# Peptides against a protein of PDB entry 6B4E: the designs that were tried, part 134

Target 1, 295 residues: chain A of PDB entry 6B4E
Amino acid sequence: TNFDKISKMFWHYKDKIAQIKQDIVLPIKKADVNVRNLLSRHKRKINPKFGQLTNSNQQLFKIQNELTQLINDTKGDSLAYHWILNFIAKAVVHQAETEVRVKPESALPLGKLTLYLLVQFPELQELFMARLVKKCPFVIGFTCEIDTEKGRQNMGWKRNNENKWEDNTSYDERMGGILSLFAIITRLQLPQEFITTTSHPFPIALSWHILARICNTPLNLITNTHFVILGSWWDAAAVQFLQAYGNQASKLLILIGEELTSRMAEKKYVGAARLRILLEAWQNNNMESFPEMSP

## One batch from the design tools (peptide; made by RFdiffusion4, then SolubleMPNN)

Design b2_p22_6_s3 (from b2_p22_6, 11 letters changed)
Fold by OpenDDE base, seed 2:
Parts: structure tokens; C-alpha cells; sequence
Structure b2_p22_6_s3 (fold): chain B 295 residues (1-295), chain A 22 residues (1-22)
């Protein structure tokens, strides 16, 4: 693991967020009133769609089609198009922070929708990844110290209106929710219509990078959150990860589940205890995945 | 110290090997 490369990638996406603000978000506030009204109407139609997902493929396809039409209506204006995609990227991550954190299995329909949109609208990929890295640096295996305000901000910690940091449980759950969504996206196959024409934008190799980079992270930087997000990743993707990489996947699962947890045992992290339970379930041939979606 | 450092080096080697296989 090259930590300098990971740091450069982290800062690239931080810079991309600043660029998006300057080149997309701020200019649209000065755009023609008709464009602003269009985007306001589209925003109001798009935003509820993510909460309308169920474990039904039929409902998923309906929402995919509705979102595709709404996005296509903006293509006549490049700034409007990029603004709506950036809004979608923010809305998807927000859905992971709110719904997926409390119902991890909801990552599956959300991940399928997101993957479809990422393929249909390639310009969404950078916008989405920048938003993910800003909110949950764990998606690229980035870790820094959280003993400073800047370190906490870099790791995606939020402050409330009273300038108080969020509690550890809320942070852990939010990170778990975002990571669950990303893990699902990495383990999903492309929709059948795209398999022969498009490469997967966020393939299963990115799950490998998350695990490997966390295993290589200096132990003094490992927190309960690392184990929480590894557990969230495990529930979301471990079965498919084993299918993809076989024995090499098994080695990496043992590294996170056994070795990393053992090295941190003195900390008595609740997330580490849960990850041990997941390892033991796997060793007993009881590894579970999220239920498949209904027709 | 030496055993922990060797175990860390072995872990880094194992992880590097797996990163190189991707």
C-alpha cells in the first residue's frame, strides 16, 4: 500500500468538491430564471425517488426510467445537466447516511439504482466519488488522525448547529451506511444491457483496496469505526468477494477478521467484536448475504 | 519488539503480494 498515493487521491477528490462548488453550484445561482425553475422542479421530483425504493426489481426499473427521463430533460444545458447529476450524487450519499445506516439491506436497491445511473450518465462517476470520499474517506482506504479539528473534518465528522461534534455512534453508523452502499456497488454486476459495451465504473477491485489499505493502516490510527465499516462491508460484499478472488479473498478476510481484531483486542472495540462474530460465522459455513430483490 | 515488527513486515508482505496480484 502506497499511502502517499492514497493521500493524493483523497486531496484530488477534496479539490474536486471545491471545483464543483465553483463551477457548477455557484454559477447556477446566477443562471437564467427558467433554468433555475426547471432545476427546482426536477430536484423536487428526483429527491423522493430514492426513498421510494423497495426490494422490488419492478419498482427499481420504474424509478430508473423516471430518473433517466428527468436527467435527460436537462441535457440541453450543460450546466443544468452537471448540476442535476451533482444533486443526485449528494442525494444518494444522503440516503446512505440516513436509510442504509439503519437498514443495511436497503443498500442493495440503492446500489443497483446508483450503478445504473453511473453507467447511463458517466459524468456522474467523478461527482459521486468526490462526494463519497468527502463524506466517508474509508471508501478509498484513507485514514488520518482525528485528534485535530482538521483531522476530524477530513475523516467526515460533522458538527451540529451548536458546533459540537456528532457522537461516536452516529459517526460510526453514517460511515457504515455509506460504506455499505459503496461495497454493494463494487460487488454488483452491470445490468445485462451494459455488460458487453461498458466497463464497471467501480469494480470489486475497489473493495480489495479498501480491505488491504485498512490492514496496512498504522495501528495507532485504527479506531472502532474501521471495524464498524469492515463489518458493514462484510455484510454487503463478503460472499461476492470470495466468489471473485477465491483463496486470496479468504486470506484478506482472515487478515481483517482474525489478525487485525487480535492486534486491537486491548481496545475492546465493539465493532471488532462484531467482526469476530462474522468471521466465526464464516468459519462455520454460515456466511450470509443480503436477500436478493424480488421480481 | 522484533516479533511484532516481523509480524507487521509479514503482514505488509502478504498484503503487498495480494495488491500485486490485482
Amino acid sequence: as target 1 above (295 residues)
Amino acid sequence: MAAEENQKKQQEANLKEVEEML
Scores: peptide ipSAE 0.033, ipTM 0.568, DockQ to the pose 0.065; fails the geometry check
Fold by OpenDDE base, seed 4:
Structure b2_p22_6_s3 (fold): chain B 295 residues (1-295), chain A 22 residues (1-22)
Amino acid sequence: as target 1 above (295 residues)
Amino acid sequence: MAAEENQKKQQEANLKEVEEML
């Protein structure tokens, strides 16, 4: 694992967030009142759509079509288009932080919607990835120390209005929710209409990178959160990961489930205990996946 | 046929990328 490359990637996306603020978000505040009103209306129509997802593919396709129309309405103004895509990127990640954290299986419809949008609107890919890395650096297998304020900020820790850090449980759950969404996206097949014309923007190999990079992370940087997100990844993608990589996948699942948990046993991390339970369930031929969506 | 072949090709590409990163 090349940690310098991962660090460069992390900072690239941090810089991209700054650029998005400067080139997209701030300019729209100074844009014509008609453009601002249009975007405000579109924002109000778009935002509820993510919460309207169910386990139904019919409902998914309806929402895909509605969002596609709403986004296409902005294509005549490049700044408006990029602003809407950046809003969507933020909204999707926010849905992962709020709903997926408490209902992990909701990552499946959200992931399907997100993957569709990422393919349909390629400019969303950089905006979305930048938002993911900002909020949950684990999506690229980045880890740094959290003993400093800057380290915590880099790892996506939030402060409240009183400048107090969020509690560990809230952080762990948010990271788990975001990573569940990303894991789902990596294991999904492209929609049938795109499979011959487009490459997958975030393929299953990115799940391999997450696991391998965490396994190679210095043990002094490994926290309960690492095990929580590995457990969230496992629920979201382990079945499909095994299907994709076979024996190599099995080796990596054993590395995270047995070896990494054993090396950290003295810490008594709750996330590590859960990951061992998931490993044991797999060893007993009881590996579960999220329920498939209904027609 | 074509979708399965593309899926297989994507899996092979993913495996190669994984092997290069191990």
Scores: peptide ipSAE 0.039, ipTM 0.746, DockQ to the pose 0.765; fails the geometry check
Fold by OpenDDE base, seed 3:
Structure b2_p22_6_s3 (fold): chain B 295 residues (1-295), chain A 22 residues (1-22)
Amino acid sequence: as target 1 above (295 residues)
Amino acid sequence: MAAEENQKKQQEANLKEVEEML
């Protein structure tokens, strides 16, 4: 694993976040009042849609159509269009931080919706990835030290209004929620209408990169969070990952589940213990996936 | 074909890198 390349990718997305602020978010505040009013109305209509998802494909398609219309209404103004896509990118990641965190299986409908939007609106891809990397750098297999304030900020740790860091459990759960969503996106097939015309924007190979980069991470940088997010990834994507890569997937699952956990055994990480249980369940032919959505 | 083969080759390379580090 080339960590310098990963670091460059991480900083690219950090710079992209700064650029989005300068080129999209700040300019719209100075835009015409009619544009601002349009976007405020659209924001209010869009925001609840992510929480309206259920385990129903019918409900998913309804939400997809409603969002598509609302986004298309902004295409006449490039700045408005990019602003609404950046809002959606933020809203999707926020849904992962809040709902998927507590209900991992909700990643499936959210992931299906997100993948549809990423294909339907290609300009969302960079906006979404930049937001993901900012909030959960594990999605690209980036890790740094968290002994410094800057290191914690880079790894997506939040402070509250009192400048207090979030607790470890809250951080772990948020990272798990975001990574569950990303893992789901990587393992989903494109909607039928796009299979012949578009390549998958975040294919299953990105799951391979997450696992491989974590396995190659210096052991002194490995934390409980790494095992928590690997467990979240496992629940979300391990079945489909095995289907995609067969024996090569099996070797990598053994590397994370057995070897990496064994190398870190002295730390007694709770996340590592859970990952070991997931490995053992797989070895006993009890690997589970999230339930499929209803028609 | 070519993209899938390149992907497989990259996966095998990534796996070897992991196996050498662990």
Scores: peptide ipSAE 0.025, ipTM 0.622, DockQ to the pose 0.115
Fold by OpenDDE base, seed 1:
Structure b2_p22_6_s3 (fold): chain B 295 residues (1-295), chain A 22 residues (1-22)
Amino acid sequence: as target 1 above (295 residues)
Amino acid sequence: MAAEENQKKQQEANLKEVEEML
């Protein structure tokens, strides 16, 4: 693993977040009152859509169409269009931090919606990836030390209004929720309307990168969170990952489930214990996937 | 000792092989 390349990617997306603030978020505050009013109305219509997702494809398609129309209504103003896409990128990640955190299987409808929007609106891809990397660097297999304030900030730790860090459980669950969404996106097929004309923007190879990069991470940087997010990834994508890469996928699953957990056994990480249970379930031919969506 | 070291080397070789397929 080339960790310098991963670090460069991480900082690229950090810079992209700064750019988005400067070029999209701040300028819109100075935009025409009509544009601001339009975006305020659209924001209010868009926000509830992510919470309206169910395990129904019919409901998914309805929401896809509604969001597509609302986004298209902004295309006449480039700044408004990019602002609404950046808003969507933030809203999707927020839904992963809140809903997927507590109900991992909700990543499937959210991931399908997100993948559709990423293909339908290509400018969303960089906005979304920048938001993902900012919130959960694990999506690119980036990790750093968290013994410093800067290290914790880089790894997406939040502080409350009292400047207190979030608890470890809250951080682990948020990272798990975000990574579940990303894992789902990587293992989904493109919608039928795009499969012949468009390449997948975040293909299953990105799941391979996550696993390989974590396996190669210096052991002194491995935390309980690494095992939690690997378990979240496993639930979301392990079945489809094995289908995609066969024996090579099996090698990686053994490396994370057996080897990495064994190397860290002295730490007694709860996330590592769960990952071993997932490995054992697979070895017993009981690997589960999220339930498919209803018609 | 030698068996564990060989197992570690084999695991590192497997990781490297997996990375080269990326």
Scores: peptide ipSAE 0.020, ipTM 0.547, DockQ to the pose 0.064; fails the geometry check

Design b2_p22_6_s4 (from b2_p22_6, 12 letters changed)
Fold by OpenDDE base, seed 2:
Structure b2_p22_6_s4 (fold): chain B 295 residues (1-295), chain A 22 residues (1-22)
Amino acid sequence: as target 1 above (295 residues)
Amino acid sequence: SAAAENLAAQQAANQQEVAAML
């Protein structure tokens, strides 16, 4: 693992967030009243749609079509178009932080919707990835120390209105929710309409990078959160990861499930105990995946 | 396919990295 490359990638996306603020968010505040009113109406129509997802493919296709129309209505103004895509990127990550953390299987419909939008609107890809890395650096296998204020901020820790850090459980759940969504996106096939014309924007190889980079992380930087997100990844993608990489996938699953958990056993991390259970279930030929969506 | 070869090359590179750290 080249940690310098990972750090450069992390800072690239941090800079992209600053750029989005300067080039998209701030300019819209100075836009004419008609553009601001359009975007306010579209925001109100778009925001509830992510919570309207179910385990139904019919409902998914309905929401895909509705969002496609609403986004296309903004294409006449490039700034408005990029603003609405940045809003969508934020809304999808927020849905992962709030719903997927408590109902992991909801990552499947959300991931299908997100992958469709990422292919249909390529400009969403950088906006979405920048938001993911800002909120959950684990999506690129980045970690740093969290004994400093800056380290905690870099790892996506939040402070409340009293300037206190969020509790460890809330942080772990948020990171797990975001990573579940990303893991699902990486293991999904492209929709049939795109499979022959477009490359997958976030392929299963990105799951390989997450696991390998975590295995190579200095042990003094490994926390309970690393095991929580590995468990969330496992539920979301382990079956499809094994299908994609076979014996090489098996080796990497053993490394995270057995070797990494054993090296950290003295810490008694709850996330590590859960990951060990997932490994043992797989060894007993009982690896589960999220249920497929209904017609 | 070029995509499969790039994936295999990334896998081989990542395997060498994982093997060097274990």
Scores: peptide ipSAE 0.021, ipTM 0.631, DockQ to the pose 0.127
Fold by OpenDDE base, seed 5:
Structure b2_p22_6_s4 (fold): chain B 295 residues (1-295), chain A 22 residues (1-22)
Amino acid sequence: as target 1 above (295 residues)
Amino acid sequence: SAAAENLAAQQAANQQEVAAML
């Protein structure tokens, strides 16, 4: 693992967030009143769509079509188009922080929707990845110290209106929700209409990088959150990861489930205990995946 | 398939990362 490369990638996306604010979010406030009114109406129509997802593929396809139309209506104005995509990127990550956090299996319909939009609208990819890295640096296997305010900010910790940090449980659950969504996206196949024309924008190899980079992270930087997000990843993607990489996947799952948990045993992390249970279930041929969506 | 070939190429790169693991 090259940690310098990971750090450079982390800061690239931090800079991209600043650029998005300067070049997209702020300029739209000075745009034509008709454009601003269009985007305000579209925002109000788009925002509830993510909460309308169910375990139904029929409902998913309906929402995909509705969002596609709403996004296409903005393509005549480049600034409006990029603004609506950035709004979608933020809304998807927010849904992971709220709904997927409490119902991990909801990552499947949300991930399918997101992957469709990422392929249909390629400009969404950088906007989405920048938002993911800002909110959950674990998606690229980045870790830093959290004993400083800057370190906590870099790792995506939030402060409330009283400038108080969120509690550890809230942070762990939010990181788990975001990571579950990302894990699902990496393990999904492209929709049939795109398989022959497009490469997967966030392939299963990115899940490999998450696991490998965490295994190589200095042990003094490993926290309960690392084990929580590994457990969230496991539920979301371990079955498909084994199918993709076979024996090499097995080695990496043993490294996170047995070796990393054993090295950190003195800390008695609850997330590590859960990850060991997932390993043991797999060893007993009882590895579970999220249920497939209904027609 | 092209997807399988891309996966195999990425697997080779990832195997080097596994070998460098703790």
Scores: peptide ipSAE 0.019, ipTM 0.623, DockQ to the pose 0.244
Fold by OpenDDE base, seed 4:
Structure b2_p22_6_s4 (fold): chain B 295 residues (1-295), chain A 22 residues (1-22)
Amino acid sequence: as target 1 above (295 residues)
Amino acid sequence: SAAAENLAAQQAANQQEVAAML
């Protein structure tokens, strides 16, 4: 693992967040009143749709079509188009931080919707990835020390209105929710209409990079959060990961489930204990996946 | 299939990362 390259990617996306603020978010506040009113109406229509997802593919396709229309209505103004895509990127990540956090299986419909939008609107890809890396650097296998304020900020820790850091459980659960969504996206097949014309924007190889980079992370930087997000990844993608990489996937699952947990055993991390249970379930031929969506 | 070739290329790139861990 080349940690210099990972660090460069991390900072690239930090810079992208600053650029998005400067070039998209701030300029729209000075845009024509008709454009601002259009975007306000669209925002109000778009925002609830992520929470309207169910385990139904029929409902998913309805929401995909509705969102596609609403986004297409903004294409006549490049700034408005990029603003609405950045809003969607933020809304999807927020849904992962809130709903997927408490109901991990909800990542499947959300991931299907997100993958569709990422392919249908390619300009969403950089906006979404920048938001993911800002909120959950684990999606690119980035880790730094959290002994400093800057280190905690870099790792996506939040402060409340009283300038108090969030508790460890809240942080772990948010990171798990975001990573569950990303893991789902990486293991999903492209929608049938795109398979022959488009490459997958966030393929299963990115799941490999997450696992590999965590295994290569210096042990002094490994926390309970690393095991929590590995467990969230496992529930979301382990079955499909094994299908994709076979014996090489098995070796990497043993590395995270047995070797990494054993190296950190002295810490007695709750996330590590859960990951061992997932490994044991797999060894007993009882690896579970999220249920498929209904028609 | 293009999907199989992409998977093979991804596997080859990823094998180098695994080999560095072992």
Scores: peptide ipSAE 0.021, ipTM 0.634, DockQ to the pose 0.250
Fold by OpenDDE base, seed 1:
Structure b2_p22_6_s4 (fold): chain B 295 residues (1-295), chain A 22 residues (1-22)
Amino acid sequence: as target 1 above (295 residues)
Amino acid sequence: SAAAENLAAQQAANQQEVAAML
C-alpha cells in the first residue's frame, strides 16, 4: 500500500470540497433570482425522493426517471447544473448517515439509484467522491491519528452546536452507514443500458483497496471504527467480492476477519468481535447478503 | 467480457498487494 498516494488523494478531495464551496455553493447565492427560484423548487422536489426508496425496482425506476428530468431541467445553466448535482451528492451521503445507519439493507436501493445517477451525470462522480471522502475517509482507506482536533476533523468527526465531539457510537454508526452505501455501489453491476457504453465509475476494485489499505494501516491507528466499517462492508459486499476475486478475496477476508482482529484482541473492540462472528459465519457456509430487490 | 478483462487486470494488481501482506 502506498500511503503517500492515499494521503494525496485525501487532500485532493479536501481541496475539491473547498473549491465546490467557492465555485458552486457561494456563487449561486448571488445568482439571478430566476435561477435561485428554479433551484429552490428543484431542491424541494429532489430531497424527499431518497426517502421514497423501497425494496422495489419499479419504485427505483420511477425515482430515477423523476430525478433525471429534474436534473436535466438545470442543464441550461452550468452553475445551476453543478449546484444541483452537488446538492444530490450531499443528500445521498446524508441519507447514508441517517437511514442506512439504522437500516443497512436500505443501502441497496440507495446504491442502485446513486450508481444510475453517477453514470447518467458523470459530473456527479467527483462531487460525490469528494463528499464521501470528507465524511468518511475510510472509503479510500485513509486513516490518521484522532488524538488531535485536526486528526478527528480529518477522519470526519462532527461537533455539535456546543462544540462537543459526537460520541463514539454515533461516529461508528455514521461511518458504517456511509461505507455500506459505498460498498454497495462498488459491487453493483451497471444497469443494462450502460454496460456496453460506460465503464463502472466506482468498481469492485475500490472495495479491494479499502480492505487492503486497512490491513496495511499501522496498528496504533486502528480503532473500533475500522472494525465497524469492515463489518458494514462485509454485510454489503463480501458475497459479491468473493464472486469477483475468488481465492484472492478469501485471503483478504481472512486477513481482516482473523489476523487483524487477533492482532487487536487486547483492545476488546466490539466491532472486532462482530467481524469475528461474520468470519465464523462464512467459515460455516452461512455468509449472508442483503435481500435482492423485488421486481 | 470487458468487465472480466478489467477484473483480471485488477486481480493482477491486487495479487501484488496481497502478496506484500502475506
Scores: peptide ipSAE 0.020, ipTM 0.629, DockQ to the pose 0.236

Design b2_p22_7_s1
Fold by OpenDDE base, seed 2:
Structure b2_p22_7_s1 (fold): chain B 295 residues (1-295), chain A 22 residues (1-22)
Amino acid sequence: as target 1 above (295 residues)
Amino acid sequence: SKEEVEEFLKEELEELEKELAS
């Protein structure tokens, strides 16, 4: 694992966030009133769509079509188009932080929708990844110390209005929610209409990178959160990961489930205990995946 | 290529195993 490369990627996306604000968000505030009104209307129509997702593919397709139309309506103005995509990127991640956090299986319909949009609108990919890395650096296997304010900020910790850090449980759950979404995206197959024309923007190999990079992370930087997000990833993608890489996947799952947890046993992390349970379930041929969506 | 990616992943896994075993 090249940690310098990972660090460069991390800061690239941090810079991208700043660039988005400067080149997309702020300019729209000064744009023509008609453009602003258009975007406001579209925002109001788009935002509730993510909460309307269910375990139904029919509902998913409906929402996909509706969002596609709404996004296409903005293509006549490049700035408006990018603004809407950035809004969607933020909204999707927010949905992961709130709903997926408490209902991990909701990551599946959200992930399917997101993957569709990422392929349909390629410009969304960079915007979405930047938002993911900002909110949850674990998606690229980035870890830094959190004993400083800057370190906590870099790792996506939030402060409330009283400048108090969020509690550990809240942070863990948010990270787990975001990681669940990303994991789902990596393990999903492209929709049939795109398989022959487009490569997967965030393929299952990125899940490999997450696991491998965490395994190579200095032990003094490993926290309960690492195990929480590994557990979230496991629920979201372990079955498909094994299908993709076979014996090599199995070895890596053993590394995180057995070796990494053993190395950190003295810390008695709750997340590590859960990961052990997941490992044992797998060993007993009881590995579970999220239920497939209904027609 | 897919083969190149798979080979890379195998190599990375071997490195991981060595590191965790040390």
Scores: peptide ipSAE 0.066, ipTM 0.744, DockQ to the pose 0.084
Fold by OpenDDE base, seed 4:
Structure b2_p22_7_s1 (fold): chain B 295 residues (1-295), chain A 22 residues (1-22)
Amino acid sequence: as target 1 above (295 residues)
Amino acid sequence: SKEEVEEFLKEELEELEKELAS
């Protein structure tokens, strides 16, 4: 693991967020009133779509088509187009922070929708990844100290209106929700219509990077959150990960489930305990994945 | 020791990464 490379990637996306604000978000506020009105209407139509997802593929396809049309309506204006995509990126991550947080299996339909949009609209990829890294650096295996305000901010910690840091539980759950979504995306196959023409934008190899980079992280930087997001990842992608990498995947799962948890046993992290349970379930041939969506 | 465990994890993962890259 090259941590310098990871850091560079982290800051690349942080810079991208700043660039998005300057080049997309702020300019649109000064754009023509007709454009602003159009985007406002589209935003109102787009936003509820993510909450309308169910475990139904039919419903998924319906929403995919509706969103595709709404996004295509903005292509005539590059700024408007990028603004809508950035809005979608933010909305998807927000959905992960709220709904997936409390219902992890909802990551599957959300992930399918997101993957479709990422392929259909390639410009969404960088916008989405930037938002993910900002909100949950764990998606690229980045970790820094949280002993400083800047460190906490870099790791996606939020402050409330009273300038108080969010509770550890809230942070853990948010990170778990976001990571669940990303994990799902990495293990999903491309929609059939894209398999021969497009490469997967966020393939299963990125899950490997997450696990490996976390395992290689200095132990003094490992927190309960690391184990929480590993557990979230496990629920979301462990089965498919094993299918993809076979024996090598098994070794890595043992490393995170047994070795890493054992090394940190003195901390008595709740997340580590859960991960141990997941490992034991796997060892007993009881590994489960999210249920597949209905037709 | 902490260092030994860290070294172990590092070595194992480096080997795994090499194997997956091949």
Scores: peptide ipSAE 0.034, ipTM 0.644, DockQ to the pose 0.056; fails the geometry check
Fold by OpenDDE base, seed 3:
Structure b2_p22_7_s1 (fold): chain B 295 residues (1-295), chain A 22 residues (1-22)
Amino acid sequence: as target 1 above (295 residues)
Amino acid sequence: SKEEVEEFLKEELEELEKELAS
């Protein structure tokens, strides 16, 4: 693991966020009134769609089509198009922070929708990844110290209006929600209409990177959050990960479930305890996955 | 030692990464 490369990637996306603000978000405020009105209307129509997802593929396809149409309506103006995609990127991540956080299995329909949009609208990929890295650097296996304010900010910690950091539980749950979504995306197959024409934008190999990079992270930087997001990843993608990489996957799962947890046993992290339970369930042939969606 | 175990784990993962890349 080349941590310098990871850091470079992290800062690349941080810079991208700044660029998005300067080149997309701020300029649109000065755009033609008709464009602003269009985007306002579309925003209002788009935002509820993510909450309308259910465990139904039929409902998913309906929403996919609706969103596709709404996004296509903006293609006449490049700035408007990128603005709406950035909005979608933010909305998806927000949904992960709120809904997936409390209902991890909801990551499946959300992930399917997101993957579809990422392929249908390639410009969404960089916007989405930038947002993910900003909110949850764990998606690329980035970790830094959180003993400083800047460190906490880099790791996606939020402050309230009173400049107080969010509590550990809230942070852990948010990170878990976001990571669950990303994990799902990495393990999903491309929709049938794209499978022969497009490569997967965020393939299962990215899950490998997450796990490996976390395992290679200096132990002094490992926190309860690392174990929480590993548990979230496990629920979301462990079964498919094993299917993809076989024995290599098994070794890595043992590394995170047994070796990493053992090394950090003195910390008595709740997340580590849960991960150990997941490992034991797997060892007893009781590994579970999210239920498949209904037709 | 703790350091030895950590180094071993890193080496193991590096090998796994190489194998996966091949």
Scores: peptide ipSAE 0.030, ipTM 0.634, DockQ to the pose 0.055
Fold by OpenDDE base, seed 5:
Structure b2_p22_7_s1 (fold): chain B 295 residues (1-295), chain A 22 residues (1-22)
Amino acid sequence: as target 1 above (295 residues)
Amino acid sequence: SKEEVEEFLKEELEELEKELAS
């Protein structure tokens, strides 16, 4: 694992966030009033859609169509189009931080919707990845020290209005939620209408990168959060990961579930304990996946 | 190719195993 490369990737997306603000978000504030009004209306219509998702494919398709129409309405103005996509990227990640964190299985419909949009609107891909990396660097296997304020910020820690860091549980849950979404996206098949025309924008190989990069991370940088997000990933994608890579996947699962947890046993991380339970379930031929969505 | 990817992944796993075993 080339951590210099990963670091460069991390900072690339951090810069992208700044660029988005400068070139998309701020300029729209000076745009024509009609454009601003259009975007305001669209924002209000789009935002609740993510909360309307259920474990129903029928509902998913309905929302897909509605969002597609709303986004297409902005294509006549490039700035407006990119603004609405950036809004969607932020909204999706926010949904992961709030709902998926408490109901991990909700990542499945959200992931399906997101993947559809990523393929339907390719310009969303960089916007979405930048937001993911900003909020949860674990999605690219990036880790830095959190002994400094800047380090914590880089790893996605939030501070409240009193400049107090969020508690560990809150951070862990948020990271787990975001990682669950990303994991789901990586293991989903493209919608049928795109299979022959488009490659998967975030394929299962990216899950491999996450696991491998965490395994290569210096042990002094490994925290409970690493194990929490690995557990989240496991619930979201382990079954499909095994299907994709077979014996090689098995080896990597053993590395994270057995070897990495053992190396960090002295820390008594709760996340590590859970990961051990997941490993044991798998060893007993009881690996679970999220239930399939209803028609 | 798929074969090339598999070989790459195999090598990566071997390196990971060595690191965790140390």
Scores: peptide ipSAE 0.057, ipTM 0.735, DockQ to the pose 0.073

